Peptides against a protein of PDB entry 4CIC. Designs and how they scored, part 73

Target 1, 148 residues: chain A of PDB entry 4CIC
Amino acid sequence: KVSTKGHYGVQAMFDLAQHFGEGPVSLKSIAERQGLSEPYLEQLIAVLRKAGLVKSVRGAQGGYILAREPRDIKVGDIIRVLEGPIAPVESVSQDDPEHSLKFDFSVTKSVWEKVKKSIEEVLDSITLADMLKDAEEAQMAQGYMYYI
Target 2, 147 residues: chain B of PDB entry 4CIC
Amino acid sequence: KVSTKGHYGVQAMFDLAQHFGEGPVSLKSIAERQGLSEPYLEQLIAVLRKAGLVKSVRGAQGGYILAREPRDIKVGDIIRVLEGPIAPVESVSQDDPEHSLKFDFSVTKSVWEKVKKSIEEVLDSITLADMLKDAEEAQMAQGYMYY

## One batch from the design tools (peptide; made by RFdiffusion4, then SolubleMPNN)

Design b2_p16_6_s3 (from b2_p16_6, 6 letters changed)
Fold by OpenDDE base, seed 3:
Structure b2_p16_6_s3 (fold): chain B 148 residues (1-148), chain C 147 residues (1-147), chain A 16 residues (1-16)
Amino acid sequence: as target 1 above (148 residues)
Amino acid sequence: as target 2 above (147 residues)
Amino acid sequence: SLTEGSILEIPAEGPP
């Protein structure tokens, strides 16, 4: 599962991509458009900024911008920044030491590694530019449905 | 992430696949081999049995067997039984109605649907028979490293 | 409760 953090992080980054080249966007405006709480968005943006995916602009028209072009930011990059490495199985090892998977059956591990690789390949194949294009195509399709 | 439930469910089903054709396996023996608690395994097996992936055998040599051949059970079938449909994103909508994702941005949903499809394709491409073959190949490779 | 529908449970770090 992409956590709520990853999901909202991708939404916030996509909002910034939609405004790329238009100048800085306020956290308030992102929060309103994406249906996020402003405090939650502040935490996400702080992490994304520290990772160098977002830049803060100071001043009366201050806010945030993408630090890179939408084509140079993969969905996988956003997810790795917010959630860390894509792990298909929770390591049961942390909370209950008595139920530590002593037998990491190499075969079952291999199944989950295949799932991991598949997720990584998908997320690394999608850029914010690809998402922008998909949004434009969807808007055009909706526009045509209202005029027919 | 596959839940602990899905992970252990696949392990338990794989253990039953390794003993397929040898007769019924006790829950105790599965629990010992897989490093699972017996009570936890009982819950997993109950769900798997209800779904028709496992059969119970009664008697002194009673236990559990696969209900189908290992080639006829996909990893995806096990996961769907234990965890339900493969969902790549938690629907935030259920617990906090104030933070209901009002704008299901169709584009972000499409990203997660692509991830879902990819996971389903992988899990549906792997049978318990494929896992058995991989285990045999790994054992042979280890055997050759010790000689 | 959050985990009901999806294979990929990332442990929700509970809200602070």
Scores: peptide ipSAE 0.033, ipTM 0.800, DockQ to the pose 0.132; fails the geometry check
Fold by OpenDDE base, seed 4:
Structure b2_p16_6_s3 (fold): chain B 148 residues (1-148), chain C 147 residues (1-147), chain A 16 residues (1-16)
Amino acid sequence: as target 1 above (148 residues)
Amino acid sequence: as target 2 above (147 residues)
Amino acid sequence: SLTEGSILEIPAEGPP
């Protein structure tokens, strides 16, 4: 599963993308719109800022903005920043050091590498701009369902 | 990440596939070859047996066998049995029932659905027979490097 | 709690 961290991180970045060009957005406003706790969002934004995906703007109208255009931020970039490298298998090595999975059977590893590659390809094919477009199309489709 | 359960479950099923047609394999022998604890393997095998992927054979030469041919068992089948439905996102709904993520924004959900579909396609494209073939090819390649 | 049922389980960092 994409962790709750990855999920909420993409959600917060998407909120910032929806407001891109409108100026700084407060953490409070993002938290309210996205149904996130403000303290949790603060932790996510701190990581995203350190990675250079988000900028902090100071002043009376201070807040956060995307550090790059929505088209220049992939979902894969957000996930890698929040969760690290996309790893399809937990490194089993941490729980039982004596049962070092010596037989990391090359064959089972190859299955997980194929899964990894597929996930990476999908996440790297989707930008925040693609998500914005999908949102606009969904809103138009809903609008048409209310008018038909 | 595929959980440790999913990973070891695929490993145990692959061991049974390598011995398919040779008769019942003991849990002890699987555990030794795969570097698994026997009690942990017993839990995995119980789930796999209940799902009809593994059969128990009784008697002096008792043990476990695949319930179907290796070609008729997908990696996706094993993962779905052990992990449940392939879900790319943790269902956020369990931890904070009051923060029912009302705005499960259709757009973010669509991203995860695309990821889910891609994972399912990969895992459903790989059988235990494909894994056996890959193992044979890898052994042959190693044999050629020693010559 | 290991939320049962997802291939991509990132270990929840346990609460500090």
Scores: peptide ipSAE 0.033, ipTM 0.801, DockQ to the pose 0.142; fails the geometry check
Fold by OpenDDE base, seed 2:
Structure b2_p16_6_s3 (fold): chain B 148 residues (1-148), chain C 147 residues (1-147), chain A 16 residues (1-16)
Amino acid sequence: as target 1 above (148 residues)
Amino acid sequence: as target 2 above (147 residues)
Amino acid sequence: SLTEGSILEIPAEGPP
């Protein structure tokens, strides 16, 4: 499961991509459009800013912007910043030594590594620019359905 | 993350695949080899049996066997039985209406559907027979490093 | 509650 944090992080970054080049966007406006609480969004944006994916702009028209062009931000970059390395199997916390995955059967590990690689390839193949294009295509398709 | 349940379920099914054709295997012997508690393994095997992936054999030499050949059991089949449908995003439980994913932005949903499809394709491409072959190849490679 | 086994359970790190 992409965590709620990863999901909303991608959604917030996509909102900033839709407004890229229009200047800084307020947290309030992002929260309203994306259906997020402003305090929750503030926490997400703080992490994304620290990772250098978002910039803060100060002033009366202050807010947030993407730190890079939408084509230079992968979905995988956002997920890695918010959730850390993509792990296909729950790393059993070291705290229960009895459920230590002692027999890390090399074969089962190989299965999960294949899953990991596949997820990474997908998330690293999708940019915010690709998502913008998909949104435009979807809007055009809906527009054509209303004219028939 | 594949849950601990999915991970240990695949491990237990792989143990049964390694003994396929040798007769029924006791839960105790699987638990010992796989480092699982016998009560936990009993719960996993009960689910796998109900799904028709495992059969119970009764008698003094009773235990469990695969219900199908290793080539006819995909890793994806095991995961779907133990965990249900592969969902890439946590379905926000209906109970918090304020965190209703109201704007299920079709675009973000499409990203997660691509991830889902990719995971399904991988898990459905790997059989227990493929895992047996990989284990044999790994054992041969280790054997050649010691000589 | 059956935590619907999503293969991708990324542990929610609690707030710092």
Scores: peptide ipSAE 0.033, ipTM 0.803, DockQ to the pose 0.116; fails the geometry check
Fold by OpenDDE base, seed 1:
Structure b2_p16_6_s3 (fold): chain B 148 residues (1-148), chain C 147 residues (1-147), chain A 16 residues (1-16)
Amino acid sequence: as target 1 above (148 residues)
Amino acid sequence: as target 2 above (147 residues)
Amino acid sequence: SLTEGSILEIPAEGPP
């Protein structure tokens, strides 16, 4: 499962993408629009800012903006920043030295590596711009359904 | 991350696949070969047996066997039995009724659905027979590196 | 309570 952190991080970044070019967005407004607690969002934004995906703008209309255009931010970039490397399996702590059974878990490991690669490929194929386009298409489709 | 349960479940099922056709394998021998605790393996095998992926054989040489041929068991089948449906995101407990903010998380949800589908496709594309073949190929490749 | 196991349990980093 993508952690709650990754999930909400993508939501917060998507909110910033929807407002890209409109100027700085307050954390309060993002929290309200995404159903997030403001303190939790502050923690997410701090990590995303440190990673250079978000910028803080100071002033009376201060807040946050995307540090790059939505097309230049992959979902995979957001997830890697918030959750670290996509690890398909928890590292079985090799730390019990006595069970030196070098079971060559190479085959089972290869299954999980294939899963990892597949997840990475999907998440790296989706940008915030793709998500914006999908949102626009969904909104248009809903608009047509109300006129029929 | 695949849970420890899913990981060890696949390992145990792969061990049973390696011994397919040799007769029943004891839980003790699987546990020893896979570096698993026998009590933990008993719990995994109980679930896998209930799902019809493993059979118990009674007698002096009793133990467990695969219930189907390795080619007829997908990794995805093992994972779905042990972990349930592949959920890419924890269900945000919709249970807080007061935050009625109908945020149409449809777009973000679609990202996770794409991830889910991708994982399912990978896990459903790999059988225990494919894993056996990969093990044989790896063993042959190691043998050629020593000559 | 069947913890609907999600394959991809990203460990909830506890609060820092």
Scores: peptide ipSAE 0.034, ipTM 0.800, DockQ to the pose 0.113; fails the geometry check

Design b2_p16_6_s4 (from b2_p16_6, 6 letters changed)
Fold by OpenDDE base, seed 3:
Structure b2_p16_6_s4 (fold): chain B 148 residues (1-148), chain C 147 residues (1-147), chain A 16 residues (1-16)
Amino acid sequence: as target 1 above (148 residues)
Amino acid sequence: as target 2 above (147 residues)
Amino acid sequence: SLTEGDILTIPEEGPL
C-alpha cells in the first residue's frame, strides 16, 4: 500500500507539475483541486520543501513551485521523501522482540526484497513529466469521445 | 507493505512446504519454528484451510499439510487468500466523492495500478517450490562456508 | 485485502 500520505503527496506534486512554468500556486488552490484538506497539505508541502522538491515563493502572488523540472522528479523520489525507504513488509519485530530474534527468515525476506525492488523500479521509472504526458493523452482521448 | 498477516501466512505455508511428504505437522511445531503465537497461527491456518491451501489431518499424529504440491502454490495465492486482492492504493474515493477532480485521480491511479501489477507479477512468479529450492541453496552455501 | 497503504508502508527497522 502506498500510504494516504504518499498518495496525496504524489497528487500535490502532480498539481504543481501541471502548473510548472505558470508561477507559484497557493496551497488553497492545490487543496481545492486535489480534494485535500489545506492543513494536511501544509504538512506534506513542509516535508517536500525540506527535501528540496518544492520551493516556497513569498509575496502577494506567493505560493509553491516545483524545485526541479517535472522530468527530474521521479514518483519514487516523492515516496521516499514522504514515507522513507520502500519496504515490502511491516517488520513484525516491535510487538514480540523475544521471539523474532532466532529464525533467519532469509528465504521469506528474499521474497519481500524482490517485491521491494519491483516497486522501486516502477516508481523510479515514472517521472512527473511522464504523468503530465499521460494526463494530456487521457484528456485528448476524452475530447475525441465527446466529438464523435 | 505486505501485512504481518501476509508475512506470517507465507512463513507458515513455507514451513508446511518444508515438511511436505513427511505427514501432518502440528500447529505448535509450526508456531515454535516460525516464531509465531499459536493462537495467531490458528487464525491464519483456518483461513488457509477454508481457501483449500491447507488440509487438516485428524488423529494422534494429526495436524496440517499442504493441500497441493509446493510447485502448485504461488506466494501470490497465499497473499490473495489472507489479504484479498493486492490493492496498490486505498481508494480515497469513499470519504469525499464530491471534490475529487476525476482527471487527476485517473493519472495517479494509473501509477498505483502499475505498482499493483508489478507486485502481482513478482508474487505470482514465486512458488513454495521455488522457496524450497532457495532454502536448499542457502543451506548448501552456509555449509560450504563452514568447511 | 492488501490495500494501498499496506504495500508501501516500510516496517520501521526496529532498533538493532
Scores: peptide ipSAE 0.030, ipTM 0.788, DockQ to the pose 0.133; fails the geometry check
Fold by OpenDDE base, seed 2:
Formats: sequence, structure tokens, C-alpha cells
Structure b2_p16_6_s4 (fold): chain B 148 residues (1-148), chain C 147 residues (1-147), chain A 16 residues (1-16)
Amino acid sequence: as target 1 above (148 residues)
Amino acid sequence: as target 2 above (147 residues)
Amino acid sequence: SLTEGDILTIPEEGPL
């Protein structure tokens, strides 16, 4: 499961993508649209800014913008910034050296590496531009259902 | 990430697969081989037994066996039994009706559904028999490096 | 406590 942090991070980045080219948006406006607390969103945006995915604009009409075009930001890039490297299993704490039964868990490890690779391939195949397109297609489909 | 419970559950089921057809194995012997505490393994085996993946054999040479052939048990079956349905994201508790900004999170939801489907396809493509074959191939490859 | 990188298990009680 993607953490709440990863989930809301993708939502906040998608909101910034929807407003890309319109100038900076306030944290308050993002929080209101995405159903997030403003303090929680501030923590997420601080991490995303430090990673160079978001820029802060200062001034009376200040706020945040994407640091790159929506096509140049993968969902996988957002998740890696917020959660770190995609790991298939929690690393069992290496800290008990005595019961280091070096069981060659190579086989079970290979299962989890296959899962990891599959998740990475999916998340790296989806950009914020793909999400914008999917949103536009969904809005068009809904618009056609109200005219029938 | 697969939980520690899912990880150790797959290890315990794989140990039972390695001994399939040799009769029942004790929890103690599985725990010693897999580096698990016996009490923790007992909890895992209780869940797996209730789901019908494992059988208990009673007697002086009693213990546990796989309830099915290794080819008929997917890794996905083990994970679903131990962790429940593979969900891509936790359902944000539906319980706050007031701030039901019905934001059509359909797009973000679709991303997570794609991830879920991908995980399910991988876990359902791997059986305990496939894991046994991979272990045999790895042992053969190691054996050739020592000669 | 489920660690920050859990892609398969989301802990219910994430910080609010």
C-alpha cells in the first residue's frame, strides 16, 4: 500500500499540474481543493521543494508551482522523494548478528524483487501529464452522460 | 512493502513445500530452519491452517504439511490469507461525511488500481513449485562454482 | 509501527 504521505503527495502534485502555466497557487487553495490540512500539506511541499519537484514563488500573488513540466514528472519520482526507494519487503533489522542464519533466502528475495520491479515499472510509466489527460477524458465522458 | 507477516508466511510455506511428500514437520524444525521464533510461527501457522493452506497431523511424529501440492499454492494466495486483499492505498475512512468533498479522485485512484493489478499479477504468477525449481537451479549453480 | 516505505501495507493510523 502506498502510504498516506505518498497518496496525498501525488494529489498535491496533480493539483499543481492542473494549474501549470497559470502561475503560483497558495497552499490554502491546494488544501481546500484536495481536502488536506494546510499544516500537513506544508510538510509535504517542504519535502517536494527540497527534492526540486516544486518551486516557491514569493510575493502578494506568491505560492507554489511545479519545478518541471507535468510530462517530466513521473508518479515514481514523487513516491521516491516522499517514501524513499521502493522496497518490496521491510528490511528485517540486520541488528541481530547472532541468529544470522545466513539462510540463502535468495528465492524469497527474488519474489520480492519481481514485485518491486513491477511496481517501479508502473509508477515510472505514469507522468503528471498522463494523469491530466485521464482527467480530461473522464470530464468529457461525464459531460456526455449529462446530455443523454 | 510486504509486511513481516507476509514475508515470514511465505518462508514458512516454502519450508513446508521443500518437505512436501516427506510427512509432517514440527514447528520447532521450521522455526530453526527459517530463523523464526516458535511462538510467532505458531500464530502464522494457525492463520494458514484456518485458511486451508496447511494441515495439522497429530501423533508422536506429528506436525504440519501443505494442504495442497506446491503447484496449487500461489504466493498471492499466501499473502491474501495473511494480509487480506491486496489494496493499493488504504481506504481513507469513509466516516467523515461532512468534509466529503467528493473530489473525483478517480484519476489518483486509477494510478493505485494499476499498481494493485500489477502486484496481483506478479504474486499470482509465482507458485511454491516455481520457488522450489528456482531453489534447485540456484543450488546447482552454487555446486558448479565449488568444483 | 509500519516504517515509512510500506508500499504493500499502509498503516491505518498515519499521522493526521
Scores: peptide ipSAE 0.026, ipTM 0.787, DockQ to the pose 0.195; fails the geometry check
Fold by OpenDDE base, seed 1:
Structure b2_p16_6_s4 (fold): chain B 148 residues (1-148), chain C 147 residues (1-147), chain A 16 residues (1-16)
Amino acid sequence: as target 1 above (148 residues)
Amino acid sequence: as target 2 above (147 residues)
Amino acid sequence: SLTEGDILTIPEEGPL
C-alpha cells in the first residue's frame, strides 16, 4: 500500500504530464480531475515545487507546469521527493550488545534491503512519459471495444 | 518500512528456523534472542500457528516449532499471514462518475500493481532456508576476518 | 519515506 501522499503525488504529477505543453494548469482543475482536496494538493505541489519537479507560473492563466519533460521524471523521483528515500526498516536500536541479536538483525535487514531495491528499480523504470503512453494505449483499447 | 508486525514476525520465524530439528523453543527464549516483548510475540505466534506455519508442543520441554521445513516457508508466506495480502493501493472510492478520474486512476493503479508484484516476487523468492544459508555465510565471513 | 509498511499497507488518511 503506497502512502496516500505518494499515491496522490503521482496522480497530480501525471495530471500535469497530460497537460504538458498546454501551459499552466490551475490547482483547482487538477484537484477536480484527480478527486483531491485543493488544500491537500497545495501541500503536495509545494513540496514538488521545492524539489524542482514542478514550476509555478504567475498571471491570469497562472498555475503549475512540470519543471522537466515527462520522460525526464521517474515515478521514483516523485516518491523520493514526497516520501524521502525508500527507507529500509527502521534500524531497531543497534544498542543491544549481544552478538546473536546483531546477526539475526543483519539477515532480516538483508531481506528488507532486497525488497527496497526491487521497489526502487520498479519506480525508477517508470517515467511520466511511460504513464502517458499507457494511458493512450488504454484509451485506444477502450475506443476499439466500443466499435466492435 | 515493513510493518513492525511483519518485521518481528519474520524475525520470530527465522529464530524458529535456526532451532529447527532441536525440538520446541520457548516463547521466552525467542523473545530474549530477538529483542521482542513476550506478550507481543505471543500474539504473532498465535496468528502464525492459526495459519499453520508454527506448531505448539506441550510438555515440560514445550514451546513452538516450525510446522514445515525452512525451505517450505517463504518470507512472502509469513508476510501474507501477518499483514494479509500485499494490498495494492486501497481503491480510492471508484464512485466518482467522471471518465477522466477512472482513467487516471487506472494508470496510477497499474504503477502500484507493478510495485506490488515486484515485492511479492522478492518475498516469494526468499525462504527461511535461504535466510539460514545467508546467516551461515555471514558467520563464516566474520570467522575468517578473525584469523 | 515509503517504508515497506507504507508500500505493503496503505496508510489510513493520516493528516499531512
Scores: peptide ipSAE 0.032, ipTM 0.788, DockQ to the pose 0.160; fails the geometry check
Fold by OpenDDE base, seed 5:
Structure b2_p16_6_s4 (fold): chain B 148 residues (1-148), chain C 147 residues (1-147), chain A 16 residues (1-16)
Amino acid sequence: as target 1 above (148 residues)
Amino acid sequence: as target 2 above (147 residues)
Amino acid sequence: SLTEGDILTIPEEGPL
């Protein structure tokens, strides 16, 4: 699952990517543009900052910036920071050490591991730079549709 | 995350696949083998039956069977029945009709649509027959490690 | 409720 936390985290990081190179962006400005509550965004940004994806800039023009270029931040990196590792099925099997010997070859577990791997591959294939490019292409396509 | 409902639904359907051709299996027997509560399994089986993935057999040897061969049931079919369509992001945008005109090209939405598509492709590529084969291969591999 | 933004309608409690 991508939680609401992961979703809004990607939105906030994408907003910072759109302003990359323009200087620090205020949390208030991000919250207003992305339709997020400022207190919720503060919690997200605190986690992202602690993980080294975002930097805080102090001063009169203070705010937040990406800690790396948009091409160097995968969507998967953002999700892992906010949600943790895309959990393999929490093996229900950790608590009972005596049932440890049944190679609980849960064929069902292997299905979920395949799904997990597929999600990870997709999220690791998309950077904030790819998202910026997709946004630019969509804006251009809209612009051309208004000129026809 | 696949819900507990989806997870246990796949487990119950896989149990029925392992007994395919042997006749009806009781809910109690499935619940005991899969470590599920019988009342919870009753709810899952009711949904799966309504969707036509499982048949109820009546009589002294009554119970449940797969409605189709294991090769004709995808994991994706089970998940869609239990969880609904792997929903596209419920567009938060339905409530404000005036903002309808902004082609809310949420680049973020496209990311989640790619993830959704990838999950659907994986779940639709795996049948109960593939799961049976994987179980047999694993059982054989374990048997060879003991010799 | 934090539930509205669940992108993937895979319910909360489960392996994924």
Scores: peptide ipSAE 0.024, ipTM 0.787, DockQ to the pose 0.218; fails the geometry check

Design b2_p16_7_s1 (from b2_p16_7, 8 letters changed)
Fold by OpenDDE base, seed 1:
Structure b2_p16_7_s1 (fold): chain B 148 residues (1-148), chain C 147 residues (1-147), chain A 16 residues (1-16)
Amino acid sequence: as target 1 above (148 residues)
Amino acid sequence: as target 2 above (147 residues)
Amino acid sequence: SLSKDDILEIPEERPL
């Protein structure tokens, strides 16, 4: 389960990708289109900006833009920025070498590391450009359903 | 991230797999070996028992056993029992059909469905028997480092 | 009720 923060962060970044090349987008307009609270979006955008995924433009028509092209932003990059590194299972007890507990812990840890790697591979395989393409394909498919 | 409940549930089930064929294991002994509180383990085992993954044995040497062989229990089965279905991203707003929001939501939803599917595939590819084998291989590898 | 947040969150050992 992606955190609510990761989910809404990807939605906000996808909204900026849809408007890429059109100039700066206001946080208000993103919030309205994505069903996000503006204060929550401000917090997300602040983190994304600090990480260099978005840029702020100042002025009367100011707002936010993607800092890179949609093809150069992976979903995995957005999630890592918002949630931190997909934490490896924190090794609990470093301390006591003698207890058999360490071994069982190592095997269960390896299961979660496999899950982590699989999540990372999926998220790093999807760019904002891939999401834009999927959106266009889905819009075309919906358009064809209205003509039949 | 697997919940603490899922993590400890897999540990408890793995402990029962290590003792499979030796008879009933007490919750106290599992708790001690897995670093779990006994009351927390009782709650986990109650859920796992209701789902038919473990059986209770009564008597002076009573306790718990796996209800199936380790090869017949996937990690995914344990997680689904403890956590419920790996919930697809709960669709936030079912209600308003007209807003363009639905489309963006559909694309983002598809990303999370891909992640979900990938997690399910991994967890369904690992049995308790695979975990036992990995444990044996790691013990052998440690034994060879002492020579 | 497992929070939506829990699947990508490998539990950090935060004590209850």
Scores: peptide ipSAE 0.024, ipTM 0.795, DockQ to the pose 0.206; fails the geometry check
Fold by OpenDDE base, seed 5:
Parts: sequence; C-alpha cells; structure tokens
Structure b2_p16_7_s1 (fold): chain B 148 residues (1-148), chain C 147 residues (1-147), chain A 16 residues (1-16)
Amino acid sequence: as target 1 above (148 residues)
Amino acid sequence: as target 2 above (147 residues)
Amino acid sequence: SLSKDDILEIPEERPL
C-alpha cells in the first residue's frame, strides 16, 4: 500500500510536472487544484525540497518548481523520499522484537521480498513524464467521446 | 503492504501446509511454532475457516487442517480473506470524504491500479506448495553448508 | 507524519 502521504506527494509532484516550464507555482495554487490543505502540502514540499526533487524560487512570482525534468523523476523516487524504502509488510519486528526474531521463517520473508521487488519495479517504471502522457491521452479520448 | 494480520495468517496457513496429511493440528501447537498468541490465532483461524480455507476436526486429536491441498491455496487467497481486496493506497476517502472526491485525477489512480495489479499477480503466483518447496530447498542448502 | 506503517492499517494491537 501507499500512505496518504505518498498519494498526496505524487499528486503534488504531478501538479508541478503539469506546470513544468511555466515558472514557479505557489503552494496555494497546488493546494486548490489538488484538494490538499496548504499546511499539509507545506510539510510534503519541505521533505521533497530537502531531497532535491523540488526547488523553491524566491520573488513576487515565487513558488516551487521541479528540480529535475519530469522524465528524470520516477514515482518510486517520490515514494522513497516521503515514505522511505518500500516495505511490503509492516515490520512485525517493532511490536515484539524478542518473539518475532526466532520464527521469521525465511520462506514467509521471501514472499514479502518478492512483493516488495514487484512494487519497486512498477513504481520505478513510471515517471512523471509517463503520467503527463497518460493525462494527455485521457483528455484526447474524452474529447473524441463528446464529438461522436 | 501486508498487515500483521495477513503476515500471521500466511504463517499459520504455512504451518498447516507443513503438517498437511499428518492429521489435525492444535491451535496451541501452531501458536508455539509460529510465535503467535493463541487468542490472536483463534481469531485468524475463525476467519480462515469461515472462508473455507481451513477445516475444524473434532475429537481427542482434534484441531485444524487445510481445507484444500497446498497447491490449491494461493498466498493471494489468504490475503484476500484476511484483509479483503488488495488496496494499493489507503483510501484517502475515509479521512476527508468531501475534499478527496473532486481531484482524484484518473492518472494518479491508474498508477495505484498498476501497483495493485502487480501485487495481485505476485501473490496469486505463489501457492503454499511453492512455499513448502522453498523451505525444503533452504533446509537442503543449510545441510550442505555444514558438510 | 504518515509512517510506512500507515499503508496497512495493521490495527494497532491494542497493548494488552
């Protein structure tokens, strides 16, 4: 699963990708377009900025831009920054470290490692540029359905 | 991700697979081998039984058995029974239903649907029989490292 | 802070 933080982080990064090359975007405008609270978005953007995925621009037309081209940002990069390593299972080890250690049969762990690898492969195969293309294709398809 | 419920459910089902054909296994013995609390295991087994993945056997040697052969039980079947449909994202809709509805851009949803499909494909490709085989291979590999 | 743990609602085992 992806947390609400990962979900909203991808939405905010996708909004910045849609405006890439148009200059800095205000947090307010991103929040309004993505249905996010501005304070929550500020926290997300702070993390993304610290990781070097987003840049802050100062001035009267200040705001945020992508630090890289949309093709150079994977969804997996966004998720790793916001959530850290993709964990397939919640770490059972945190709740009962003494009992969990002995019988974590290597076999059950291997199942979850396969799930993790599969999630990583999918998220690393999708860039913000791929998402932009999918959005354009969806808009064209809707346009054709109104003309038929 | 898989919840603790899903994780422990797969462990309990794997324990039953290791004892498949040996007769009924007591909840106590599963709990001891898997490091689970017996009350928690009772809840898991109740759900798995209701879904028809496990059978209860009555008598002095009573307990639980797999309701199907290990090859006929996918890890995905266990997870769906315990957790429901594999959700790739926590449903944002529960925390703020009014705001979340408008801007679920079809594109972000499609990313999560791809993740969902990938998880389902992996979990549906692994049976309890595959897990048994992997355990046997791991035991043999350890045995060879000591010689 | 949405933790990695938020992805699966493991019902927090209420500490017994």
Scores: peptide ipSAE 0.023, ipTM 0.795, DockQ to the pose 0.109; fails the geometry check
Fold by OpenDDE base, seed 3:
Structure b2_p16_7_s1 (fold): chain B 148 residues (1-148), chain C 147 residues (1-147), chain A 16 residues (1-16)
Amino acid sequence: as target 1 above (148 residues)
Amino acid sequence: as target 2 above (147 residues)
Amino acid sequence: SLSKDDILEIPEERPL
């Protein structure tokens, strides 16, 4: 699974994207709309804030905003911030003495590296703006189904 | 992580591909060459056999062989057999009552479905024959570096 | 089921 952390991080960032330009959103409101525990969301937001993806606004109408426009935040950026590099192939210590094992290992590793690269390419191809657009299109499609 | 099961399953199947046409390979020899525990490999091979990817040969020179040619076995086939469908997004129970939550959930789900599809496409593009070729090319490249 | 985490974490895990 994209870690529960990555999954919820993308949800929280998407919620902030939906409210982009409307001012700061409270963690409570994000938690309620995304079905997240507020304490867990606080931890996620702290990481995202430290990475410069979100900003905190202080005051009576305080909360959080995206630090950049939705088009300037890739899903891959969110995942890298929350989970680190997408699948660092934990270098299996090459200490297995038999040459054949090392070779088979290298070929198998290359398969996984291809998978990793493919995931990175997909996640880096999707912005929060793309997600907003997909949301609007889905809402319009549902709206048309209710009017027919 | 591709589960340890998927990873080792691909290794075991690749070992059988390297010996394809040479006759049956013992689980012990695969375990030794792939750094796997024999009991764990037995469990993997049992699943792979049941799925028709490997055959057991009985006798004094018994063991396992690929049930199909290496070109007819995709990495994706091995992973699907061992792990099931590549990341079914566990349908987070749609029982969250608020309509907005369902919508945000659907968009987020689509991102993960795109990731899933991309992984499936990669794994279905690689056969055991492709892995054998990559192995030969790597061995030749190493051989040329030593000369 | 390969969890999404499982997909993103390609183990360079040693053969157990």
Scores: peptide ipSAE 0.027, ipTM 0.801, DockQ to the pose 0.140; fails the geometry check
Fold by OpenDDE base, seed 2:
Order: structure tokens, then sequence, then C-alpha cells
Structure b2_p16_7_s1 (fold): chain B 148 residues (1-148), chain C 147 residues (1-147), chain A 16 residues (1-16)
């Protein structure tokens, strides 16, 4: 399960991708479309901005834009910014070095490293542009079901 | 990150796999080897037993054994028993049907479904027998560094 | 203590 923070972060970044090229989007409008609280979205956007995934535009038409094209932002980039490195299972043993030396711990750790690697590969294979394309394809498929 | 429950569940099941064929293992001995509290291990073993992954043996040499051979127990089976189905992101929208209808929600959901599928594939590709083999290989590698 | 960092746990939004 991706954290609520990761989920909403991807959702907010996807909203900005849908409006890419239309100019700055207000946090209020993103919050309304995505069903997020504006204060929660402010915290997410502050982190994403600090990481250079989002830019703030000032003025009467101020707001936020993607800092890069949707094709140049991976879902993995968003998750790493919001959650940190897709951390392996925090070994309960980081606090107890005696537990880290047990052979059983190394084998169980290797299972979770394989899971981590698989998650990273999936998240790094999906861009905001891929999500936009999937959105367009799903809209077309729904449109065809209404015409049949 | 796998839950602490999933992690310790796999660790406890792996301990039972290491002793497979030696007879019943006491919860106390598993707890001592794995660095688990005995009460916490009792809760894990109760769930694993109810799911049919572990058997209880009664008597003076009583304890627990794997219900199947290590090759017939996937890591994914253990995780599903302890954590439930590797749940897709609980759509925040289960409580609000209006949010479930937004197109954006369907696309973001598909990303997490892809992640879920990849996790399931990995966890279903690893058995307790594979973990035993990896353990033997790592012991051999350490043994060769001491000579 | 439930470690916050379980990838499989959507941290319940602690209600602010």
Amino acid sequence: as target 1 above (148 residues)
Amino acid sequence: as target 2 above (147 residues)
Amino acid sequence: SLSKDDILEIPEERPL
C-alpha cells in the first residue's frame, strides 16, 4: 500500500500534468478537483516544490506548474520525494546490532529487497505522460460505450 | 515496506522451515531465536494455524510444525494470511462514492494496481524452500571467508 | 509501535 501521502502526491502531480501548458493552477482548484484539503495540499506542494518537481508562479494568475514535462517525471520520482527512498523494511534491527548479525535476518532482508526493487522498477517505468495517455484511452473507451 | 507483522510472520515461518522434519518446535524457542516476544509470536502463530500454514502438536514434546513442506509455502501465502489480501490502495473513495467516479482516480488506482501485482508476483515467486537454499548458500560463503 | 513506514499500510490520516 502506497502511503496516503504518496497517493495524494501522485494525484496532485497528475492534476498538474492534465493542465500542463495551460499556465499556473491554483492550489484551491487542485484541492477541489482531487478532493484534498487545501492545507494538506499546501504541505505536499511545498515538498514537491523544494524537490524541483513543481514551480510556483507569482501574480494575479499565480499558482503552480510542473517544473518539467510530464514525460520527464516518473511516479518513482514523486514517491521518492514524498516518502524518501522506497525504504527497505526498516529492519527492527537497526536499533539492535545483535539482531542484524543473525543469518535468518539476512535472508528475510533479501526477500524485502527483492520486493523493493520490483516496486522501484514499476514506479520508474510510469511517467505522468503515461498516466495522461491512460486517461485519454479510458475516456475514449467510455465514449465508445455511450455510442454503442 | 512490509508490515512488522508480515516481517515477523515470515521470520517465524522461516524458523519453522529450518526445523522442518526435526519435530515440533516450542514457541519459546522460536521467540528466543527470532528475537520476538512470546506473546506476540502466540498471536502470529494463532493466525497462521487458523489459516492452515502451521500445525499444533500436543504432548511433552509439543509445539508447532509447518503444515506443508517448505516448497509448498510461498512468502505471498504468509503475507496474505497475516495482512489480508495485498490490498490495493484502500481507495479513499470507498467511503465517498462520488470520488470513485472521477477519471483521475481510476488512472491513479491503475498505478497502484500495477505496484500491487508486482509485489504479488515477487512474493509468490519465493518459497520457504528458496529461503532455506539462500540461507545454506550464505553460510557456505561465510565459511569460505574464514578459511 | 506500528512503524509508520509500512508500504502496505496506508497510514490512516491521523485526523488532524
Scores: peptide ipSAE 0.023, ipTM 0.798, DockQ to the pose 0.246; fails the geometry check

